# Peptides against a protein of PDB entry 4AID: the designs that were tried, part 117

Target 1, 242 residues: chain A of PDB entry 4AID
Amino acid sequence: FDIKRKTIEWGGKTLVLETGRIARQADGAVLATMGETVVLATAVFAKSQKPGQDFFPLTVNYQEKTFAAGKIPGGFFKREGRPSEKETLVSRLIDRPIRPLFVKGFKNEVQVVVTVLQHDLENDPDILGMVAASAALCLSGAPFMGPIGAARVGWVDGAYVLNPTLDEMKESKMDLVVAGTADAVMMVESEIQELSEEIVLGGVNFAHQQMQAVIDAIIDLAEHAAKEPFAFEPEDTDAIKA

## One batch from the design tools (peptide; made by RFdiffusion4, then SolubleMPNN)

Design b2_p19_7_s4 (from b2_p19_7, 11 letters changed)
Fold by OpenDDE base, seed 4:
Structure b2_p19_7_s4 (fold): chain B 242 residues (1-242), chain A 19 residues (1-19)
Amino acid sequence: as target 1 above (242 residues)
Amino acid sequence: DELEKRLAERWKELVARLR
């Protein structure tokens, strides 16, 4: 097994990004760990466009598997065959920042699957899933102009907290999820209780600054483990409509 | 979407002030 691993300290927690052990049949696969929360992200893309494909067919599927449900709050109510509300929301949180970063004119099918393998009851797998999906895409050779980073920001006792625990979030006046590239914020999702716009904007800035260490960790992993870039030339006809 | 757009506009203003 050619296992590549990047480990960083991030918000007082150990983040581990690993490739080469699991899901080696995917174009990209990353096992990500923060605390004792563990996710597997896989990226698979078609090597050709389907005849008559007129849109970019990206599918993102975040799943919390039943074997992890014994450690996932509310995991016992999952009906087979439909995503939970959480799984639907997190799938969209991952989709939103990555979709714009694919090369224009690329209409090959792309499937990103994020699977929660373990939950520690402290670290929410959504942020970890966003990071893992970004890393898996960067390793895949797909024409993805990532990486993205992601961060959750809380406001506890008059300070910003990076990736607050589920218990710290009960005391937080802000649930702010930010995703972005090194240069830009791509997505903001926020629930805010009686905070000024200045504090919220400061939270977006704090998130974007703190996610740089994750972006750098994904780049370092990709330098050691990425597949050869897929040879894609956009047809000249799609460049004229942008 | 409206909050995200407003935050993105304010972010551009903030980044422009930090450069």
Scores: peptide ipSAE 0.023, ipTM 0.558, DockQ to the pose 0.040
Fold by OpenDDE base, seed 3:
Structure b2_p19_7_s4 (fold): chain B 242 residues (1-242), chain A 19 residues (1-19)
Amino acid sequence: as target 1 above (242 residues)
Amino acid sequence: DELEKRLAERWKELVARLR
């Protein structure tokens, strides 16, 4: 197996991005690890557009499998079938920053699946899932104008904390999730407790700065392991304004 | 329009690094 791996230190934790071992039938597949939390992201895209397709058919599915549920807080034996509220929310968190980054006019079906394989009870798999999904898309050859990075920012003891643990989050006055490209913030979700706008904006800037190392790690992995780019010509949008 | 241009440039740069 040609296994490619990138390892970085990120917020005092080791982030590992690996490809080539599992899910080789996908267009892109990344095994991502932070602490002992492990996720598998897969990206698959159709090589043709369906006749009469009028919208971009992107589906993002985040799943916490029952075998990982013994390590997932509040994970009672989820009956196979309906996504939990958490799975639905995290699927949307991954979808939101990814969807606008596809080349305009691309209407081939795209499916991103993020599966939690292990949870350490410290590192939430949502941020790791966002990073892994970005990496899997960059490896796939799909016309995705990523990578995106993602970060969670806490406010603990009067300081910003990158990707606080679940225990540190109990003491945090901020739960700020940011996703973006190297150049732009694409998505912000925040829950805050009586913090100034200045602290929140500073948290967005801190997140965007700290995610650059992840973006660079995804680029480095893609340079060594990406598939050939799918031959897609964007619709010449200048021809419709004439 | 400026974001689309910047993203298209980044895509071209990524594709150019992958070739």
Scores: peptide ipSAE 0.023, ipTM 0.594, DockQ to the pose 0.757
Fold by OpenDDE base, seed 5:
Structure b2_p19_7_s4 (fold): chain B 242 residues (1-242), chain A 19 residues (1-19)
Amino acid sequence: as target 1 above (242 residues)
Amino acid sequence: DELEKRLAERWKELVARLR
């Protein structure tokens, strides 16, 4: 198996992005690890548009499977078949920043699946899932204008904390999730306890700065492991205004 | 959504000042 791996230190933790070991039938597949939290992201896209497809059919599915249920906080027996509230929220959290980055006019079906394989009880799989999904899309050959990075920012003892542990988050006055490209913030999700707008904006900036190392790591992985770009020509939508 | 929109607008303003 041709296994490509990128490893970086990120917020005092080791981030590993790996491809080529598992899910090789996907267009893109990334095994991402931060601490002992492990996720698999897969990206699959249709090579043709469905007849009459009028919208971009992107589906994102984040899943915390029962194999990790002994290590997932609040892991009561999730019956196979209905996403939990967390899985639904994280699926949207991944969808929001990636959806705008597809080439306009691309209406082939795209499926992103993020599966939590292991949870360390310190590193939340959501951020790792966002990073892994971004990487899987960049490897896929889909017309995705990523990568995105992602980061969680806490506010603990009057300082920003990158990707706080679940224990540090109990003391945090901020849960700020940011996703973006090298050039732009694409999504902000925030829960804030009595903090100034200045601190929150500073947190968004801090997140965007800190995610650059992840963006660069995804680019480096893609340079070594990406598939050939899918031959897609956007329809000249300007020809309909004549 | 409203906070996100406000933060995104403020971020665009900040980035525009840093360029």
Scores: peptide ipSAE 0.018, ipTM 0.433, DockQ to the pose 0.043
Fold by OpenDDE base, seed 2:
Structure b2_p19_7_s4 (fold): chain B 242 residues (1-242), chain A 19 residues (1-19)
Amino acid sequence: as target 1 above (242 residues)
Amino acid sequence: DELEKRLAERWKELVARLR
């Protein structure tokens, strides 16, 4: 197996991005680890458009599998065949920042699946899932203008905290999730307790600065392991100048 | 969504001031 791995220190934790071991039948596949939380992201895309396809058919599915549920909080109440509220929310958190980054006019079916394989009870799989999905798309050869980075920001004892643990989040006055490219913020989701707009804006800036190391790590992995870009010519040339 | 829009607009203003 040709296994490629990138490892960085990120917010005092080891982030590992690995490809080539699992799900090699996908267009892109990344095993991502932060602490002892482990996710598998897979990206697959159709090599042709369906006749009469009028919209971009992107599907994002975040899943916490039952084999990981022995360490996942709330894992005992899966109604067979429906996503949990968390799985639905995280699927949207991944979808929102990636959807705008596909080349305009690309209407081939794209499926991103993020599967939680292990949970350490400290590191939430959502941020790791966003990073892994971004990396899997960059490796796939799909016309995706990523990578995106992602970060969670807390506010604990009058300071910003990058990717607070589940225990640190109990003392946090902010739950701020940010996703973006190297140049732009693409998505912000926030729950805030009595904080100034200045602190929140500073948190968005902090998140965007801290995610650059992740973006660079995905680029480095893609330089060594990406598939050849899918040959796609958009009908409208104005979309290539961003 | 409204907070996201406001923060994204303020971010664009901040980035424009850094450039």
Scores: peptide ipSAE 0.016, ipTM 0.444, DockQ to the pose 0.042

Design b2_p19_8_s1 (from b2_p19_8, 6 letters changed)
Fold by OpenDDE base, seed 4:
Structure b2_p19_8_s1 (fold): chain B 242 residues (1-242), chain A 19 residues (1-19)
Amino acid sequence: as target 1 above (242 residues)
Amino acid sequence: SVEERRQRYLEELKKRYKL
């Protein structure tokens, strides 16, 4: 098996991005690990557009499977057949920053699935899922102008904390999730407790700076393991203005 | 550099998709 792995130290934790072992039937597949939290992201895209397709059909599904549920906080409250509130929210957190990065005019179906395989009760799989989804898309050959990075920022004891543990988050006055490219912030989601706008803006900047190492790790992985890019030529929409 | 690698990666993507 041609297994490619990138390992970085990130926020005092080891982040591992691995491809080539699992889900080989997907266009892109990444096993991401931080601490003992493990997620599998898969990206699959249709090789043709459906007749009459007028919108970009991107579907993102984040799932915390029941086999991991014994280690997933709140995993017992999953109603069968519907995503939990958390799964719905995290699916949106992944969707929001990636959707704008697909090449304009690409209307082939894209499915991103993030599956939590293991949870360590310290590292939330949501950020890891965002990173893994980004990496899987970059490996897939889909016309995706990523990567994105992602980071959670806490405010604990008067300082920014990158990807706080679930226990550190109890003491945090900020839950700030940021996603972006190397050059741009694409998404911010925040819950703030009595903090100044200056601290929040500083948190966004801190997140964007700290996610650069992840972006670089995904690029390095893609340089060594990406599939051939899908042969997609955007219709010259500028030629219709002539 | 890390920056040169990023730039190269983006330039390759742009070239591939005629962006």
Scores: peptide ipSAE 0.512, ipTM 0.929, DockQ to the pose 0.857
Fold by OpenDDE base, seed 2:
Structure b2_p19_8_s1 (fold): chain B 242 residues (1-242), chain A 19 residues (1-19)
Amino acid sequence: as target 1 above (242 residues)
Amino acid sequence: SVEERRQRYLEELKKRYKL
């Protein structure tokens, strides 16, 4: 196995991005760990476009499997084969920021799957899943103009908190999820309690600043482990100026 | 620098896809 690993300290926690050990049949595969929460992201893309394909066929599936080592909150009542509300929401959180970053005119099928393998009950796998999906796409050779970073921001005791634990979130007046490139915010999702617009905007800026270390970690991993880029020539249409 | 690495990475992607 050619295992590549990147480790960073991020918000007082160790983030590990690993590739080359598991899911080697995927175009990109990343095992991401934060605390004892572990996710596997896989990216697969078709090497040809289907005849008559008129839209970009991106599918993102976030899954919290019941066989995961450890505890998965809310796993007890999942009907086999249907996503939970959380799985649906997180799949959308991953989809929203990555979809615009594919090269215009690329209409090959892309499937991103994020599987929760372990949950520590402190670190939510959603942010970790966003990071892992970004990394898996950057490794895949797909025409993806990433990476994205992601961060959750809380507001606890009058301060911003990066990726608060599930327990810290109970005291937080803000649940702010941000995703973006190095240069741009691509997605914001927020739930706020009696906070000024200034504090919320400051939270977006804080998130974007803090995710830079993750973006750098993904780039470093990609420089060492990315597949050869897929040979795709876009038609002479306006380039996505990221 | 880290910033120079990011810039190179993005420029290589842009060049590769004629963006």
Scores: peptide ipSAE 0.518, ipTM 0.928, DockQ to the pose 0.766
Fold by OpenDDE base, seed 3:
Structure b2_p19_8_s1 (fold): chain B 242 residues (1-242), chain A 19 residues (1-19)
Amino acid sequence: as target 1 above (242 residues)
Amino acid sequence: SVEERRQRYLEELKKRYKL
């Protein structure tokens, strides 16, 4: 197996991005690990557009299905077949920043699946899932203008904390999830308790600075393991504006 | 530099997709 791995220290934790061991049938596949939390992201895209396709058909599916009730905080009885509220929310968190980064005019079906394989009960798999999905897309050969990075920022004891543990988050006055490219913030989601706008804006900037190491790690992995880019030529939309 | 590497990566993508 040609396994490519990138390892970085990130927020006092080891982030590992790995490809080539599993899910080889996907266009891109990344196993991401932080602590003992492990996610698999897969990206698959159609090699042709459906006749009459008028919108970009991106589907993102985050899944925690393999965990028995009690291994996931807030793990209500997984009724078979319907996404949990958490799975739905995290699927949207992944979708939001990646959707606008596809090349305009690309209307082939794209499916991103993020599966939680292991949860350490400290590191939330959502941020890891965002990072893994970004990496899987960059490896896939799809016309994706990534990578994105992602970070969670807490506010604990009057300081920013990068990717706080679930226990640290109980003491945090901020749950700030940021995703972006190297150059731009693409998505912010926040729950804030009695903090100034200055602290929140500082948290966005902190997140964007801290995710740069992840973006660089994904680029490094892609340079060594990405598939040949899909031969996509955008239609010359300049001809229709005349 | 790391920045030059990022820039090259993005420029290659832009060139590839005629952006």
Scores: peptide ipSAE 0.527, ipTM 0.932, DockQ to the pose 0.869
Fold by OpenDDE base, seed 5:
Structure b2_p19_8_s1 (fold): chain B 242 residues (1-242), chain A 19 residues (1-19)
Amino acid sequence: as target 1 above (242 residues)
Amino acid sequence: SVEERRQRYLEELKKRYKL
């Protein structure tokens, strides 16, 4: 097994990104750990476009499997086969920032699957899942112009908190999820309790600054572990505008 | 530097995909 691992300290927690041990049949696969929360992201893409494919067929599926549900509050009702509201929401949170980063004209089927393997009840697997999905795509060889980073920002006791624990989030006046590239914010999702726009904008900036370490960690992992990029030539769409 | 690494990574992707 050629296991490659990147470890960083991030928001006072250890983030581990690992590849090469699990899901080696995927184009990209990353085991991500923060605290005792563990997620597996896999990226798989078709090596050809389907005949008549007119849109980019990206599917993102975030799943919290039943074996992890013994640690997940409310996990008792996960029927096999239908995503929960949370799983649907987190799947969209992952989809939104990554979808624009695929090379234009790439219409091969792409499937990203994020599976929660363990939950520590402190670190939400959604942010970790976003990071892991980004890393898995960067390793896959798909024409993905990532990485993205992601961060949750809380507002607790008049300060920004990076990736607050579930308990800290109860005291937080802000649940701000940000995802972006090194250079750009790609997605913001926020639930805010009576905070100024200035504090919220400051939270977005704080998130974007703090996710740089994650972006750099994914790049470092990709430099060592990425597959050969898929041989894709974008159609010269600019030739039609002349 | 970290920034130089990031730039190299992105430039290699751009070059690969003729962006």
Scores: peptide ipSAE 0.529, ipTM 0.932, DockQ to the pose 0.885

Design b2_p19_8_s4 (from b2_p19_8, 6 letters changed)
Fold by OpenDDE base, seed 3:
Structure b2_p19_8_s4 (fold): chain B 242 residues (1-242), chain A 19 residues (1-19)
Amino acid sequence: as target 1 above (242 residues)
Amino acid sequence: SREERRQAYMEKLKKRYKL
């Protein structure tokens, strides 16, 4: 097995991004680990556009499947076949920042699937899922102008906390999820309790600074393990404006 | 450098897709 692995220290935790062991049938596949939380992201894209396709058909599915060995929070009420509210929300959190980064005119089907394999009950798999999805897309050879990084920021005891644990989040006055490229914030989602705009804006900046290490880790992984970029040539849109 | 790697990565993609 040609296994490529990148490990970084991130917010006082070890982040591991691994490819080459699992889901080899995907265009890109990344196993991401933080603590004992483990997610598998897969990216698959069609090698041709469907006739008459007028929009970019991106589908993102985040799934916290009830694996027999771990109590995934919310597992008790999973009706087979419908995403939970959390799964729907996290699927959108992943979709929002990645969708704009595909090359304009690319209308081949793209499917991103993030599966929670293990949950440690401390590290939320959503941020890890965002990072893993970004990495899987960068490895896939799809015309994706990533990577994105992602971070959660808490406000605990008058300080920013990067990727607070589920227990630290109970004491946090902020749940701020940020995703972006190296150069730009692409998405902000926030729940805030009685904090100034200055603290919130500072949290966005903090998140964007802290995700730089993740962006670099994904680039390093992609340099060593990415497929060759898909042979996509955008239509000369300049010729249609004449 | 870190920055040179980022730039090289992005420039490779930009060149590939004529961006």
Scores: peptide ipSAE 0.619, ipTM 0.950, DockQ to the pose 0.843
Fold by OpenDDE base, seed 2:
Structure b2_p19_8_s4 (fold): chain B 242 residues (1-242), chain A 19 residues (1-19)
Amino acid sequence: as target 1 above (242 residues)
Amino acid sequence: SREERRQAYMEKLKKRYKL
């Protein structure tokens, strides 16, 4: 197996991005680890457009499968067929920043699946899932103008905390999730308790600065393991404006 | 450099898709 791995220290935790071991049938597949939380992201795209396709058919599916041999909190029999509220929310958090980065005019079906394989009860799989999905898309050869990075920011004891643990989040006055490219913030989602706008804006900037290391790690992995870019020619949109 | 690698990665994609 041609296994490629990138490891970085990120917010005092080891982030590992791995490809080439599992899910080889996907266009892109990344196993991402932070602490003992493990996710698998897969990206698959159709090699042709369906006749009459008028919109970009992107589907993102985040799943917390109970088969993770670790204690997944809330191991109640969720009926296999309907995503939880969390799974639905995280699927949207992944979708929002990646959707606008596909080349305009690309209308082939794209499916991104993020599966939680292990949960350490400290590191939330959502941020890891966003990073893994970005990496899987960059490896796939899809016309995706990523990578995105992502970060969660807390506010604990008057300071920003990168990717706070679930226990640190209990003391946090902020739950701020940011996703972006190297150059731009693409998405912000926030829950805030009695903080100034200045602190919140500072949190967005902090997140964007901290995700740069993740963006570089994805680029480094892609340089060594990405498929050749898919043979897509965008329609000359300048000719349609006349 | 870090910046040169980012730029080279993005320029490869931009060139491929005529962006």
Scores: peptide ipSAE 0.625, ipTM 0.952, DockQ to the pose 0.826
Fold by OpenDDE base, seed 4:
Structure b2_p19_8_s4 (fold): chain B 242 residues (1-242), chain A 19 residues (1-19)
Amino acid sequence: as target 1 above (242 residues)
Amino acid sequence: SREERRQAYMEKLKKRYKL
């Protein structure tokens, strides 16, 4: 197996991005690990557009499977056949920053699936899922102008904390999730307890700075393991205005 | 450099998609 792996230290934790071992049938597949939390992201895209397709058919599905449920807090409350509230929210957190980065005019079906394989009860798989999804898309050959980085920022004891543990989050006055490219913040989601706007804005900047290492790790992985970019030519929409 | 690698990655994509 041609396994490619990138390892970085990130927020005092080891982040591992691996491809080539699992889900080789996908266009892109990344196994991401932080601590003992493990997620598999897969990206699959159709090689043609459906007749009459008028919108970009991107589907993102984050799933915490039952085999990991023994290590996932609240994993027992999954109603059969419907995503949990958490799965729905995290699917949206992944969708929001990636959707704008597809090349305009690309209307082939794209499916991103993030599966939680293991949870360590310290590291939330949502951020790891965002990173893994970004990496899987960059490896897939889909016309995706990523990578996206992501980070969670807490505010604990008067300081920013990168990707706080579940225990640190109990003491945090901020739950700030940020996603972006190297150059731009694409998404912010925040829950804040009596903090100044200055601290929150500082948290966004801190997140964007800290995710740069992840962006570089994804680029490094893609340089060694990405498929050739899909042969998509955008319709010259400027030629219709002339 | 880090920046040169980022630029090279993005320029490859831009060139491919005529962006």
Scores: peptide ipSAE 0.613, ipTM 0.949, DockQ to the pose 0.842
Fold by OpenDDE base, seed 5:
Structure b2_p19_8_s4 (fold): chain B 242 residues (1-242), chain A 19 residues (1-19)
Amino acid sequence: as target 1 above (242 residues)
Amino acid sequence: SREERRQAYMEKLKKRYKL
C-alpha cells in the first residue's frame, strides 16, 4: 500500500490527511482526522461527457453514518435512507465553494461523497468533510482548480475561536463557516447573535487566514499523491464572442 | 517556500488546462 499522510497542528488540534489505505477504487480518496473525528472523502469523475449533457453534473453527498466505535468499514457504504437535514446542509456547504473551481466547459459527471466514520462529540465532521472533499478532488486528477480550505469560527468570551468544540459552540455568539482558496473567500455561512458587522468581517478574515495551513497541507499531499491531471481541453468559449 | 509550492501547483494546473 502506498500510503501518503500529511499531519499539521491546526487550532490546537492535530489534523491528519491520509490517502492510499481505503477507497482506492475512487479517483481521489482521503481519510481526514481531527481529534477523534474521522471522515472519508471520495471523488469520482466520469472520463467522458454524456451525450446531450448541458450542465456540469456535480453531486456532493455528505453522510453521517453512526458506525459502532472503532470500525472503519472497508468497502461500499450502502446508501440507505433519505439524507437528514444536517446531511443536506453540509452537502451544500461542500458543494458551494468547490463548484466554481472546476474548469469551465467540464461537463463530465463528478461525485463527491463524504462519510463520517467516527465522531468524537467535540469536533464537528462538517469542516473536516469540506477539507477532505477538497483534498480528494485535488488527488483525483479532475480539472479542479482547488484546493479549498474551510474553517468554523466562534466568538467566545470576546475572542475568535477556530473550530470550536460542540461545547464551546453552546457559548459562542457566532457560528461562522468559511471556505475559500488561498486567494479568495468562496463561501460564507453564518449564524450570528447580536454581533457587529465588524466582528463578523473580522471572523471571515480570521477563518481565511487560519485555513491557509490546510490549503498548504492539501497541496503538499497532492504533490506526493495526486493522479496526473485529466486530459481535458476547455472549449474555446472566447471564439464565440468574436 | 510555501508560496513557491502554491505557485508551482497552480501553474501546473493552469498549463495543463491552458488557463
Scores: peptide ipSAE 0.628, ipTM 0.952, DockQ to the pose 0.789

